# Designs tried in a protein design run: peptides against a protein of PDB entry 4M9S. Part 37

Target 1, 135 residues: chain A of PDB entry 4M9S
Amino acid sequence: SRGLVGVECITPYSYKSLAMALQRCVEVLSDEDRSALAFAVVMPPGVDIPVKLWSCVIPVDICSNEEEQLDDEVADRLKRLSKRGALLSGKRMPVLTFKIDHIIHMFLKHVVDAQTIANGISILEQRLLEIGNNN

## One batch from the design tools (peptide; aimed at target 1 E27 V111)

Design b1_p26_3_s3 (made by RFdiffusion4, then SolubleMPNN; from b1_p26_3, 8 letters changed)
Fold by OpenDDE base, seed 5:
Parts: C-alpha cells; structure tokens; sequence
Structure b1_p26_3_s3 (fold): chain B 135 residues (1-135), chain A 26 residues (1-26)
C-alpha cells in the first residue's frame, strides 16, 4: 500500500495550480520516499522534530534494527524530501531535526488515506511508549 | 527519560504534540 491517494482532491488552496505542482512533486518521488512523505503527515506541522522521532513512524523495508543505522536511513530520506520541492525543512544545529510546513501538511491531510494516517498515529504512540518504558 | 520534544521545543510535550496532530487530522 502506497498510502497516498492517486486521485485529484479538493484542497483549501486558493490556487489550484499550487496543489497540482505539489502533486507532481509527489509523483516523481521514489516509492520509498513517497511512503516516507505520506507518514510525515502524522507529525505536528511547524515543529522541529528530531530524527529519532521520525524514525518511529517512517517505514523502512530493509534495514538493520540497530538504532544508528535506522536513524541514518531515515535522515537520508528526509534530506531527499527537503531537497525535492522543499517538502521538509532540515536543521542541523543544535541537533538534526526536520519540520513539515503547514501548507505541506494540509496538502498531505487531503491526499493521504485516512487509514494510513490512523495507523501512523497509532504506531507513533506505541513507539513513544516503548521508548519511555526503556529509559 | 529524556523528553525529546521538550529538548527541542520546551513549549510542547510528546503528548501535546500527538493530541495536536489528532485534532488537526480529525
């Protein structure tokens, strides 16, 4: 399952052309990067999120369970997204974080299927609980 | 346990961030 809906949707954007441009940006992504972008919708917009938290929800098909390798892979995906259509904003100091803008978040809210959103939230909550119990 | 959200944004806890997300996506 790709998580993104392949149909045109009505967006609250004032300019339909902007929505179309974003849709084109999504379509040219790899399957892996597109999947990562879909799950980015579960993060609160306008907040700098550490890579460790992104790693809780970004799906990785083939990767070591080692935290360091997982974080590196997730970071690479997020970096690509930040360079492709400015879908995310990266910050290196003081720690590596990524932020989703409100306008991108609103777009994703309308094009990502509801089940994917619900699953992503549940996964994030579960992972955070596990982290809390282990520290 | 380190509060990851507070370490970056002291104005928001993990629980608050999740709640905010749910409200925005409802």
Amino acid sequence: as target 1 above (135 residues)
Amino acid sequence: MEELFNSVDPSMTVEEAIARTRELLA
Scores: peptide ipSAE 0.158, ipTM 0.692, DockQ to the pose 0.022
OpenDDE base, seeds 1, 2, 3, 4: peptide ipSAE 0.148, 0.146, 0.082, 0.135; ipTM 0.698, 0.696, 0.533, 0.635; seeds 1, 2, 4 fail the geometry check

Design b1_p26_3_s4 (made by RFdiffusion4, then SolubleMPNN; from b1_p26_3, 10 letters changed)
Fold by OpenDDE base, seed 3:
Structure b1_p26_3_s4 (fold): chain B 135 residues (1-135), chain A 26 residues (1-26)
Amino acid sequence: as target 1 above (135 residues)
Amino acid sequence: LEELFNSVDPSMTVEEALERTRRLLS
């Protein structure tokens, strides 16, 4: 399985305050956006990840099988996560990317089920292989 | 996140916050 690099973070905020803040953010999310947030734990923190790679792990239930449409839907979800509680950071140029901060990533590791994480990694690896074969 | 930190409920424990989030994300 693809491993994630562990990073220690220094924050002026108490863990308690951060946990409460993030809990409140999660409560107002839709089920779809919460699912996207959960699978964000699969990505390495502090790295600008292209939407195409995000689309490999973020589930989209009802959508066209066209890759471009999938990317657009995923991008919309990630944008919402970026706006709500700054759960992600987005960059539009030169390529649309999203980044999860180290502290948010560590938080997700505490709250997302281990099996979900494992499944997400497996799915990412499989889809990356498929992308590689198509290039 | 700054606005969220201003609304912290001191009566809530860390474990309670984590557990509530776990239920929502898993």
Scores: peptide ipSAE 0.450, ipTM 0.822, DockQ to the pose 0.503
OpenDDE base, seeds 1, 2, 4, 5: peptide ipSAE 0.447, 0.444, 0.441, 0.447; ipTM 0.824, 0.822, 0.821, 0.823; seed 4 fails the geometry check

Design b1_p26_4 (made by RFdiffusion4)
Pose (drawn by RFdiffusion4):
Structure b1_p26_4 (pose): chain A 126 residues (1-60, 70-135), chain P 26 residues (1-26)
Amino acid sequence: SRGLVGVECITPYSYKSLAMALQRCVEVLSDEDRSALAFAVVMPPGVDIPVKLWSCVIPVLDDEVADRLKRLSKRGALLSGKRMPVLTFKIDHIIHMFLKHVVDAQTIANGISILEQRLLEIGNNN
Amino acid sequence: EEEEELEEINEEALEGLEKNLEELKE
């Protein structure tokens, strides 16, 4: 209910809070990977979810979502690969409440909608 | 039309993220 700023303090670390640190990991990022990351906010954290349940919210056969999610986990270790049972990724929690009070307030609602939308279109495949 | 809307959302998301990163730097 306030993000990482709820716990920021003087610590042996050079950063007042972990968000100030993560700031850079997002700054060095490929412009688009900045995009895929900026959107993975509207994902369930600590939950393993498939490439297609990701192809819905991440921008551009759609494995390209996976490629971005791979660079994203290799570069700052921001996501998480888990090869089988099915090629799936996962957003941890700190790497989430970073994005919550950091990603643009609108883009949160837009991801919520683009998803409930593309979810419904997989509902129409049947 | 949907691709244009998605491009606009992506641009806004990138700009908004940059503004928030600048606020964290300040």

Design b1_p26_4_s1 (made by RFdiffusion4, then SolubleMPNN; from b1_p26_4, 11 letters changed)
Fold by OpenDDE base, seed 5:
Structure b1_p26_4_s1 (fold): chain B 135 residues (1-135), chain A 26 residues (1-26)
Amino acid sequence: as target 1 above (135 residues)
Amino acid sequence: SEKERERKIVEQALEGLRKSLEELKK
């Protein structure tokens, strides 16, 4: 199932043109990139999040079980999203991070289906618990 | 080190995550 609602959502935005532009950007994404964007809704807006944390919520199916390969695949998806206007903002230094803007986050809260949000939260909580146990 | 910087960033981000998740659950 796709993580985003297929129909145009009603948003509280004062700027209809912005919402429409964002929707257009979402529509041209690949299924994988759109899925990654959907799960970005569980991230706190305005915060530079390292790729390691993104990898906790972004669904990736890779042949290799190497952690670095997983991060690389996730990073590639996030990089593609960052090239689609203002969907994400990447930062290379001091470490590779990606940030979702408040405007984009607000948009996602309205267009991402409830099940995807719930799944993302559940997955992230589980991963964070695992990370905590390893420390 | 880069590793230490990453750890610090992760720790800071985790606090934001916890707050954000609580808001999303509403």
Scores: peptide ipSAE 0.426, ipTM 0.890, DockQ to the pose 0.032
OpenDDE base, seeds 1, 2, 3, 4: peptide ipSAE 0.423, 0.423, 0.412, 0.421; ipTM 0.890, 0.889, 0.886, 0.890

Design b1_p26_4_s2 (made by RFdiffusion4, then SolubleMPNN; from b1_p26_4, 12 letters changed)
Fold by OpenDDE base, seed 5:
Structure b1_p26_4_s2 (fold): chain B 135 residues (1-135), chain A 26 residues (1-26)
Amino acid sequence: as target 1 above (135 residues)
Amino acid sequence: EEEEREREIVERALRGLRENLARLRA
């Protein structure tokens, strides 16, 4: 499998305790949530990103038949991630956003497989192009 | 006011995304 599944902690962190804690948090995630976290690697760290933009990169294999509920499904995954340590930081007002921390982002850059990163970049670029054309 | 704030957040995020993509491709 791709993403973070089966990936071991190989970060250059000087503080092993932090790396170990992060790895433990990742290991207890569901496959869907772990996949969502993996694709967070293509997001800019420290930036509050609205759910609709997160949905541009997070793959949703099982979703509601209603397109308007797609963002809700993505939001649920991100909410679960935000409840696992400091993986993500959520804000509710004025709009629901999630932010990845620099430390977490650095961790992901070293543990997410190259193919997942490449796919995430391609998907995001395509979606942003589509958004640009619709504006 | 809320709509304007939301728009600003989206625009900031989009700018950040594009800049980050450029860095990732380099």
Scores: peptide ipSAE 0.653, ipTM 0.940, DockQ to the pose 0.029
OpenDDE base, seeds 1, 2, 3, 4: peptide ipSAE 0.653, 0.651, 0.651, 0.650; ipTM 0.939, 0.939, 0.939, 0.939

Design b1_p26_4_s3 (made by RFdiffusion4, then SolubleMPNN; from b1_p26_4, 10 letters changed)
Fold by OpenDDE base, seed 2:
Structure b1_p26_4_s3 (fold): chain B 135 residues (1-135), chain A 26 residues (1-26)
Amino acid sequence: as target 1 above (135 residues)
Amino acid sequence: DEEKRRKEIVERALEGLRKNLEKLKA
């Protein structure tokens, strides 16, 4: 996928064993889940992010534009990611949130395509602006 | 109060997102 170079990427990650493990984890993901993981690179590590905010950056192709459906689809992807080792950490109450670990985030910074990062930043910035204007 | 906690989580997330964006752009 465009978002992640995958196993073809040479990572400068200092912990080679961990990097290899993470690359293997990424490799077995579906394209959709891998894309979602790629965009996680623009999220602040160590912060519990509500699904509605994740939905600002994670592209959804197979659903309607209804917010509820979008959030559900995003949530499903993030849930799957959270089940893949330590990729994400989910919490259900009081709000469904997901958090990216610092180590995972560091890994993503090295392996995610630069253009994907830039796009994610742009999209998130735009969405936050919209949210700020409406709240 | 759950509603209060929910609000705090969202606010913290938003703040984190904004700060992180600035960091990523630098």
Scores: peptide ipSAE 0.641, ipTM 0.939, DockQ to the pose 0.029
OpenDDE base, seeds 1, 3, 4, 5: peptide ipSAE 0.640, 0.637, 0.641, 0.641; ipTM 0.938, 0.938, 0.939, 0.939; seed 1 fails the geometry check

Design b1_p26_4_s4 (made by RFdiffusion4, then SolubleMPNN; from b1_p26_4, 12 letters changed)
Fold by OpenDDE base, seed 4:
Structure b1_p26_4_s4 (fold): chain B 135 residues (1-135), chain A 26 residues (1-26)
Amino acid sequence: as target 1 above (135 residues)
Amino acid sequence: EEEKRRKEIVERALKGLKENLEKLRR
């Protein structure tokens, strides 16, 4: 299965309590939010990323091809993640951004499926090339 | 100006993303 591995968390953390807490946070997420969190692993930790760039890797099914709806849906998912533990940190001004911290990122690298990581890298790389060509 | 700040945030994000991709590809 793609996304977050539902198996017991194997992390390099010396503190078992932290891994357990993070695992519980992940388990209570919806499938959509877990998917969004999984793809956060391809983001650089500690960097404020605008929602538009998050939308390059966060999978969203929308009824229309309107970009505005895509960004709104992505933002909602990221907002929910930011309210669960310390999964993401959001900033509203001057633009809505979210960042993943190093601890969470390290956790994700060990619990996210390798194929999901590979797919996320490929998708992000492609989208960044497209953005770069349009600028 | 807010527009300048927005631009800087985007540029920093893009730089970070590209650098991280290079790291992940190794």
Scores: peptide ipSAE 0.640, ipTM 0.940, DockQ to the pose 0.028
OpenDDE base, seeds 1, 2, 3, 5: peptide ipSAE 0.641, 0.641, 0.638, 0.641; ipTM 0.939, 0.941, 0.940, 0.940; seeds 1, 2, 5 fail the geometry check

Design b1_p26_5 (made by RFdiffusion4)
Pose (drawn by RFdiffusion4):
Structure b1_p26_5 (pose): chain A 126 residues (1-60, 70-135), chain P 26 residues (1-26)
Amino acid sequence: SRGLVGVECITPYSYKSLAMALQRCVEVLSDEDRSALAFAVVMPPGVDIPVKLWSCVIPVLDDEVADRLKRLSKRGALLSGKRMPVLTFKIDHIIHMFLKHVVDAQTIANGISILEQRLLEIGNNN
Amino acid sequence: SETEEALAKVRALLKEAAEKALEALS
């Protein structure tokens, strides 16, 4: 209910809070990977979820979502790969409350909608 | 204040990237 700023203190660390640190990991990022990351906010954290359940919210055969999610986990270790039972990724929690009070307030609602939408279109496949 | 400034910088960068992606999707 306030993000990482709820716990920021003087610590042996050079950063007042972990968000100030993560700031850079996002700054060095490929412009698009900045995009895919900026959107993975609207995902469930600590939950393993498939490439296609991702192809819905991440921008551009759609494995390209996976390629971005891979660079994203290799660069700053921001995401998480889990090879089988099915090629799936996962957003951890700190790497989430970072994005919550950091990603543009609108883009949160837009991700929520673009998803409930593309979810419903997989509902129409049947 | 330092944290707010740092987050504002990231917000601006993420907003630019998100706006371009949303415009392309629309």

Design b1_p26_5_s1 (made by RFdiffusion4, then SolubleMPNN; from b1_p26_5, 10 letters changed)
Fold by OpenDDE base, seed 2:
Structure b1_p26_5_s1 (fold): chain B 135 residues (1-135), chain A 26 residues (1-26)
Amino acid sequence: as target 1 above (135 residues)
Amino acid sequence: SEVEEALARTRALLAKATQKALAELQ
C-alpha cells in the first residue's frame, strides 16, 4: 500500500502552521512508521484501542507469525508515533492501548490514499469478525 | 463521505471487540 508515501499536505485546518507541522512529522518518519500512521486512519478517533486490535491493521512483515511477537512490534511502532507530536496517545495501565485524536484523524482522512483507507477498513472488519468467531 | 460512513459501520464491531479484548487482558 502507498500509505503516506509522497503525500502532499491538503487539510481543512484553519491554521496553515498546524498542517505544515503535521506534514513535516510525516515526512521525517521511517517508511514503516509512516505506514503504521496511515493505517491508524481506520480507527475511530478518541477511542483507546488495545494493541491486539491495532495489530489487525498495522502492517508487520519482519517478525515471526507468532501473535506475541506481532503485538510487540506493533506496540513499538505505535509508541514511536506517540512520541512524535502526539500523533497517537498511549496508555499503559491497566492495558496497553493507543488512541488517535480527532485532529490527527481528520488530517489522515485527507492525506492518506483513498484505496489504503478502504482496504484498511475492510481488513479491520474482516479480522475483527474472525476474532469474534474464535471467542 | 464514504470514508466516514465506512468508519461508522466499523464502530460497533470495534467496540465489541475492544470490550472482549480488554476483558481477556484483565
Scores: peptide ipSAE 0.307, ipTM 0.840, DockQ to the pose 0.033
OpenDDE base, seeds 1, 3, 4, 5: peptide ipSAE 0.191, 0.301, 0.306, 0.306; ipTM 0.730, 0.836, 0.839, 0.841

Design b1_p26_5_s2 (made by RFdiffusion4, then SolubleMPNN; from b1_p26_5, 12 letters changed)
Fold by OpenDDE base, seed 2:
Structure b1_p26_5_s2 (fold): chain B 135 residues (1-135), chain A 26 residues (1-26)
Amino acid sequence: as target 1 above (135 residues)
Amino acid sequence: SEVEEALARTRELLAKATAEALAKLE
């Protein structure tokens, strides 16, 4: 997926400085972290989402197929994003969760490739259904 | 928009999954 690679910043923000700041944040991310950020758009803003559910859409191909290792890698990426311009907000207790803010989400909706968004949503829905069926 | 509509459809599933996931981890 293209994600945020080569994205030009086009936002409905009232303040150019905010859009520029977000664009700068995206540009300095690693490819992996930028990809993770791109797929954060599939999550509803303002909701604390457990890492397990983030792992449904965050691409990870380096770690083994062990679920625990997958979650750890996803968590690390999300933690890095949370430290950069508050792209995400993390909560450790009682369960490790991450949340995307409305402003960031709105930004992503406009800059992330439409196909990436569509694919991410489809993958999320599919995997959520699978999780539900296994319960 | 199509994106917003699609995102809205996932909300219910996500809410359910979140609740279940949290229940298992507590």
Scores: peptide ipSAE 0.249, ipTM 0.807, DockQ to the pose 0.033
OpenDDE base, seeds 1, 3, 4, 5: peptide ipSAE 0.153, 0.246, 0.245, 0.249; ipTM 0.706, 0.803, 0.806, 0.809

Design b1_p26_5_s3 (made by RFdiffusion4, then SolubleMPNN; from b1_p26_5, 10 letters changed)
Fold by OpenDDE base, seed 2:
Structure b1_p26_5_s3 (fold): chain B 135 residues (1-135), chain A 26 residues (1-26)
Amino acid sequence: as target 1 above (135 residues)
Amino acid sequence: SEVEEALRRTRELLAEATKKALEKLK
């Protein structure tokens, strides 16, 4: 199945810096969008990733969403993130993709719980393998 | 770090999956 229980980012930065600015951006996000951003850390930076693959790790409550709507829900979250400065970059054509930049990724590595990152990576790997097996 | 190494390991798998996904959608 797709989707994970949402997790929160920690925002420990208090000094005036890019990190502080990003922390402020994170703090004003909804819980759902913040969770989506957190799991963006498991994606390699600088790569245009199709929404289908984002949906492998972006947490969506499947109790509240039909499976067919999961990709759309993920896309909506990622779109909102892409509209918040440099958090994500979206590309509409030829296929809707999103990319996390290196700077944002570096920030997330510091503010997302290490166990969450590890778990997210494991889940991503597993789900990618499943997709591959389905050709 | 372990995280960075894990991320590195996923790159190839993700690249292949991305390629396949894009091919199916085009």
Scores: peptide ipSAE 0.224, ipTM 0.794, DockQ to the pose 0.034
OpenDDE base, seeds 1, 3, 4, 5: peptide ipSAE 0.144, 0.229, 0.139, 0.222; ipTM 0.690, 0.787, 0.687, 0.789; seed 3 fails the geometry check

Design b1_p26_6 (made by RFdiffusion4)
Pose (drawn by RFdiffusion4):
Structure b1_p26_6 (pose): chain A 126 residues (1-60, 70-135), chain P 26 residues (1-26)
Amino acid sequence: SRGLVGVECITPYSYKSLAMALQRCVEVLSDEDRSALAFAVVMPPGVDIPVKLWSCVIPVLDDEVADRLKRLSKRGALLSGKRMPVLTFKIDHIIHMFLKHVVDAQTIANGISILEQRLLEIGNNN
Amino acid sequence: EETEEALEKVRELLKEAAEKALEALE
């Protein structure tokens, strides 16, 4: 209910809070990876979820979502790969409350909608 | 205050990238 700023203190660390640190990991990022990261906010954290359940919210055969999610986990270790039972990724929690009070307030609602939308279109496949 | 300024810098960067992606999706 206030993000990482709820716990920022003087620590042996050079950063007042972990968000100031993560700031840079996002700054060095490929412009698009910045994009895919900026959107993975609207994902369930600590939950393993498939490439296609990702192909819905991440921008551009759609494995390209996976490629971005791979660079994203290799560069700053921001995501998480888990090879089988099915090629799936995962967003951890700190790497989430970073994005909550950091990603543009609108883009949160837009990801919520683009998803409930593309979810419903997989509802129409049947 | 410094933390807020650091977060605003990231917000601006992510906003520019998100706005381009949303416009292309529309």

Design b1_p26_6_s1 (made by RFdiffusion4, then SolubleMPNN; from b1_p26_6, 10 letters changed)
Fold by OpenDDE base, seed 3:
Order: sequence, then C-alpha cells, then structure tokens
Structure b1_p26_6_s1 (fold): chain B 135 residues (1-135), chain A 26 residues (1-26)
Amino acid sequence: as target 1 above (135 residues)
Amino acid sequence: SEVEEALERTRKLLAEATAKALAELE
C-alpha cells in the first residue's frame, strides 16, 4: 500500500507487536470512529474506494435526508482514521477515495465480530445492487 | 475462509460500481 510499503520494508515488526500497537490506536478512538473502522473490513484491501461506496456500510448517527451530508460525515470519519496510525490511506485527486492496507485488513479480520463482518458484507452487496439499478 | 469467500463475491460488484462512480465524477 502507498502509505505502509516503505515502513514495512525498512522496519519490520512481528505480528504481535503490530497488533499491540494497533490495539492502542483503536482504544483511543471515539465510539463512532471505532465503528467506522470495524466496517472497513468489508472492503477489499489495497483498493481505492470512493466515499460514495464507503457510505454504503459506514454507520452514521446524524439524522439527514441529504445524500451529500451523509457522504460528508463519512468522509470526516475516514479522514480521522487516516490520521490515526495510518489506519486508512486517503487520496484527494482526482476523486476523494480511501483504501485499507493489507496488514490493517488482516488485523480487523481477527478482532471484528464475525456477525458484524457478515452483516456488513450483506449490506454492501445489497447497496451496490441498488446503486446499479438506480443509475 | 467464509469471510474471504464473501469478500471475493463482492469484489466484482465493487469494481463495477467504482468504475461507474469515477466516470460520473470526472
């Protein structure tokens, strides 16, 4: 991944040490940001995903009937995650996208509740089909 | 694993949706 390739090559760490560091990063997150991070596990690692598609699975507590406001809130959460131990990598040009690194994804697969993962994947698939039908 | 298989099933749909979304924004 763009953000971690250099670090992995120069300063390798054991899985246990990395897991401990990631756990510390997770513990200092707000409940909302931690929830967003959990659902990042349903995305394939190493792929730049537009915010519109992230909004299909990231839970939002705000009450809004505007899709644009939803995307903005999701983007804010993902931006915060990208600044906390490089949990995500953001790209602004040409379109705002975020991607999860392979090592972070591997971590999440082991710490996120299995039912949450299954539900998230189901929701993602459903929303993608709906988007395809509406356009 | 079950998770890996499920992720693979959604990969194609996600790729198509991503391509479409990018085309609409550019």
Scores: peptide ipSAE 0.288, ipTM 0.820, DockQ to the pose 0.034
OpenDDE base, seeds 1, 2, 4, 5: peptide ipSAE 0.282, 0.286, 0.175, 0.283; ipTM 0.821, 0.821, 0.710, 0.822; seed 2 fails the geometry check

Design b1_p26_6_s2 (made by RFdiffusion4, then SolubleMPNN; from b1_p26_6, 11 letters changed)
Fold by OpenDDE base, seed 2:
Structure b1_p26_6_s2 (fold): chain B 135 residues (1-135), chain A 26 residues (1-26)
Amino acid sequence: as target 1 above (135 residues)
Amino acid sequence: SEIEEALKRTRELLAEVTKKALEKLK
């Protein structure tokens, strides 16, 4: 099975800054999109990552177990995030990939709960190893 | 920090897996 339970992104910044602007963007997201954004923190910034790998950590409804369906749902969430300014950058060719920028990643490191980040990293590593073992 | 170090380790692993994944999808 893929996916994680949704996690809320904490945005405590109150000063007029880039962080405040990003906080406002995060606050208007749906719960599921906000959760997806939160877990984007476990991805290295500046790397074009295929949807399949995003699906390793992006929370999805556990009632959907088909890989294609899961990937589609993940892709939709990431697409919505990519349409929200600089949150993510999508690339369609040669395959659908998404990239988190350094600034956004740095923001997330400050606003996502440390335990959530740690758990996300652990899950990602586990799933990546599994993928690698399956060649 | 521990998180940053963990992220660094994950980056290396992800890079390799990503490369393989992209090769399969192309």
Scores: peptide ipSAE 0.272, ipTM 0.802, DockQ to the pose 0.034
OpenDDE base, seeds 1, 3, 4, 5: peptide ipSAE 0.170, 0.270, 0.165, 0.270; ipTM 0.702, 0.798, 0.701, 0.803

Design b1_p26_6_s3 (made by RFdiffusion4, then SolubleMPNN; from b1_p26_6, 12 letters changed)
Fold by OpenDDE base, seed 1:
Structure b1_p26_6_s3 (fold): chain B 135 residues (1-135), chain A 26 residues (1-26)
Amino acid sequence: as target 1 above (135 residues)
Amino acid sequence: SEVKEALERTRKLLSKATKKALEKLK
């Protein structure tokens, strides 16, 4: 597998490497969007993931406990990430989904703290179980 | 070197963000 140091930028921007391009993107993100990006690492790359599942791992601070509002807030964050260097890819139909690219995912695995990744995965698994039990 | 610096910079920024947010996620 190709190392990150040799990964060329696939964005329309003129950067030496993906790492440098993503650094510039991350620098202009809010901490909320940064956290959303980081926890995207727990999702399988190349898969269209419904917003409902993203909401399991994207930390939000909303005033309402309504699931619909939670999903809306999560969707807004993911949309912003999608617009910034195509960090994510969104689809609106048949349901709103977002996908993380393999290369971006590899980058995140390299830069996100290992314990944070582990925690995120654990939380995702737990919440998926809860969703399953509520069906 | 430039790539290494970029990675480190990104790592620090993401670490800061996730440290704040992880407790809210739990």
Scores: peptide ipSAE 0.617, ipTM 0.934, DockQ to the pose 0.697
OpenDDE base, seeds 2, 3, 4, 5: peptide ipSAE 0.611, 0.608, 0.135, 0.611; ipTM 0.933, 0.932, 0.663, 0.931

Design b1_p26_6_s4 (made by RFdiffusion4, then SolubleMPNN; from b1_p26_6, 13 letters changed)
Fold by OpenDDE base, seed 5:
Structure b1_p26_6_s4 (fold): chain B 135 residues (1-135), chain A 26 residues (1-26)
Amino acid sequence: as target 1 above (135 residues)
Amino acid sequence: SEIEAALARTRELLAKATKAALEKLK
């Protein structure tokens, strides 16, 4: 099935007020939600992205390889993140999408391992190409 | 940076995929 192996982000302590606040928000997340947040850095900030495309990079371990189940699980994780302040912004109408804010993206870009980010981008590109070829 | 360059390479592809996905989901 689609999805990446979960990797947690590194959130070093900072004296910057915003960084500290974000770190506290990240610390209270479950391991799976924190992993999902880490891979959100792969998405461009400020863009409303449908759940189907989020599922290309959000790590999910499911029993079935059915896309519907995967999308639902990913949506649930993203919804939880969207309820944690400004981590993500969800939009239900006209289509369910999620967007990462520029500030959050900037934070993640510096606290998530660079190789993890690079790998995530590569996988995203590959999966997008596969989706395109099957249309 | 390497990360920014990599992100730039995927932006257009993602935009196309997003547009297609949104149209399908409407």
Scores: peptide ipSAE 0.305, ipTM 0.832, DockQ to the pose 0.034
OpenDDE base, seeds 1, 2, 3, 4: peptide ipSAE 0.304, 0.304, 0.291, 0.194; ipTM 0.833, 0.830, 0.826, 0.729

Design b1_p26_7 (made by RFdiffusion4)
Pose (drawn by RFdiffusion4):
Structure b1_p26_7 (pose): chain A 126 residues (1-60, 70-135), chain P 26 residues (1-26)
Amino acid sequence: SRGLVGVECITPYSYKSLAMALQRCVEVLSDEDRSALAFAVVMPPGVDIPVKLWSCVIPVLDDEVADRLKRLSKRGALLSGKRMPVLTFKIDHIIHMFLKHVVDAQTIANGISILEQRLLEIGNNN
Amino acid sequence: EEEETEETLEKFEEALKELEEELEER
């Protein structure tokens, strides 16, 4: 209910809070990876979820979502790969409350809607 | 869609700078 700023203190670390650190990991990022990261906010954290359940919210055969999610986990270790049972990724929690009070307030609602939308279109495949 | 993505990226960069300034002030 306040993000990483709820716990920022003087610590042996050079950063007042972990968000100030993560700030850079996002700054060095490919402009688009910045995008895919900026959107994975509206994902369930600590939950393993498939490439297609991702192809819904990440921008651009759609494995390209996976490629971005791979660079994203290789560069700053921001995401997480889990090869089988099915090619799936996962957003950890700190790497989430970073994005909550950091990603543009609108883009949160837009991701919520673009998803409930593309979810419903997979509902129309049947 | 490309323009909207660019605007979203710019707003995201601005939000990161605003977060850094707010944390430095605290």

Design b1_p26_7_s1 (made by RFdiffusion4, then SolubleMPNN; from b1_p26_7, 16 letters changed)
Fold by OpenDDE base, seed 5:
Structure b1_p26_7_s1 (fold): chain B 135 residues (1-135), chain A 26 residues (1-26)
Amino acid sequence: as target 1 above (135 residues)
Amino acid sequence: SEEELKKQLEALRANLEAYRKELEAR
């Protein structure tokens, strides 16, 4: 298995129009997709990130025999998020990438636990180092 | 491309370091 422990998103700004709208979008997500969205806060906003890098932070629990399908599973989750308004933007060419918008990122920074974000960053850094060493 | 991936990795690492500092300031 790979990934981080999922986190629920709760906004302290429920009475603000933008935050309220985003909260509604989050509430209709499955637990797994909501967790994936939470960890999207670890990524820099406004950047097209390849699925391979997303797989370093999106929590996925798969068996070892399905390891080769990790990117596909992550991509499916990100695709579902991209279908929920402006949560994520997908791009297929030249390679499959996803981008988190600055507004969504700002929202997540306020609703995701700070320790979770810190841990996610640390794990991502470790995994990026491993990827770099394997190339 | 491996070269492009390396470039993206380095850029991401730099961003994460800055982001961590920002979060720690809260």
Scores: peptide ipSAE 0.236, ipTM 0.787, DockQ to the pose 0.032
OpenDDE base, seeds 1, 2, 3, 4: peptide ipSAE 0.228, 0.236, 0.159, 0.228; ipTM 0.788, 0.793, 0.699, 0.793

